# Peptides against a protein of PDB entry 3ESW, part 1

No score or structure here was measured in a lab: all are predicted.

Target 1, 322 residues: chain A of PDB entry 3ESW
Amino acid sequence: NNIDFDSIAKMLLIKYKDFILSKFKKAAPVENIRFQNLVHTNQFAQGVLGQSQHLCTVYDNPSWHSIVLETLDLDLIYKNVDKEFAKDGHAEGENIYTDYLVKELLRYFKQDFFKWCNKPDCNHCGQNTSENMTPLGSQGPNGEESKFNCGTVEIYKCNRCGNITRFPRYNDPIKLLETRKGRCGEWCNLFTLILKSFGLDVRYVWNREDHVWCEYFSNFLNRWVHVDSCEQSFDQPYIYSINWNKKMSYCIAFGKDGVVDVSKRYILQNELPRDQIKEEDLKFLCQFITKRLRYSLNDDEIYQLACRDEQEQIELIRGKTQ
Below, numbering starts at 1 at the first letter of every chain, in headers, positions and changes, except where a header shows other numbers.
Peptide ipSAE was made for these designs. It is ipSAE averaged over its two directions, with the distance scale d0 held at 1.0 Angstrom where the peptide's residues are scored. Compare it between designs on one protein only; published cut-offs may not apply.
A fold fails the geometry check if it doesn't show the stated peptide or something in it is severely misdrawn.

## One batch from the design tools (peptide; made by RFdiffusion4; aimed at target 1 R318)

Design b1_p26_3
Pose (drawn by RFdiffusion4):
Structure b1_p26_3 (pose): chain A 322 residues (1-322), chain P 26 residues (1-26); non-standard residues A184 YCM
Amino acid sequence: as target 1 above (322 residues)
Amino acid sequence: EEEEEELEELEEKLEFMNEELEEENE
């Protein structure tokens, strides 16, 4: 009995596909209650549910993608990307070009395109002039800025001239293309959209302790890559936990293809208690949403995606890539 | 070496399926 593994191996891969295609089916009403209910037991759940709605489908918008592309200096971007591919781009330029592009976009965005804003500059006084602004709080948007999905307008008084500069906080990323300034918040909103506009596979990563950033899929490194525009950072998920020494509890990724707990990638010391939701329930929550996010996908798509997800669980469950 | 790698991958898939079935039974 030379036991035939190649037979048994080829078999199974077949059986596994059925197991997978079954998993991403229906929404049998049994687990539906578990969902509709959990979203009332727990707000961390309603939190994730709400954000999945604002953040997964939103950046897939051709009208926007095109405007961003019109607006960005593609000649400049692609020239530099090409210049860096010139100083050899790995023996296997095996979709490595895509990585060099993301890196250059980070540079352009930071060094060139968008600007940080703690207090705003005075609208009437010069440009470099923010530290003579004392804030008078926040309030609702006026008629004009109401168009751009704004909730809060921070207003400031200029002690040198008396005029009031205002700093609307927009969510319409197309509006940000114009204003070209803000904090992680909008820096990240626009940068996610920018990444999506090059057709990249992109995600919005949310840290409960007030920071947001991106994840991009590098076909060259065939895994997700941490991208943070504010820090012009490429593959440095440790940056928060170690370099900054920031204490963190949860990290959640959002995208067109799914919602995934990516905590393990980032919270690699100074771990805070995860005391917000039964860990079993969180796994369920993401799975149900990811499953919901894929009813209209076909079998080949449902499967290839589920494998990428699995490859990711092993990466997180373990301590490393591969 | 190649056959050992394929066997490791198959074992991982079987562990995942068993864990999922245990969760469904609960």

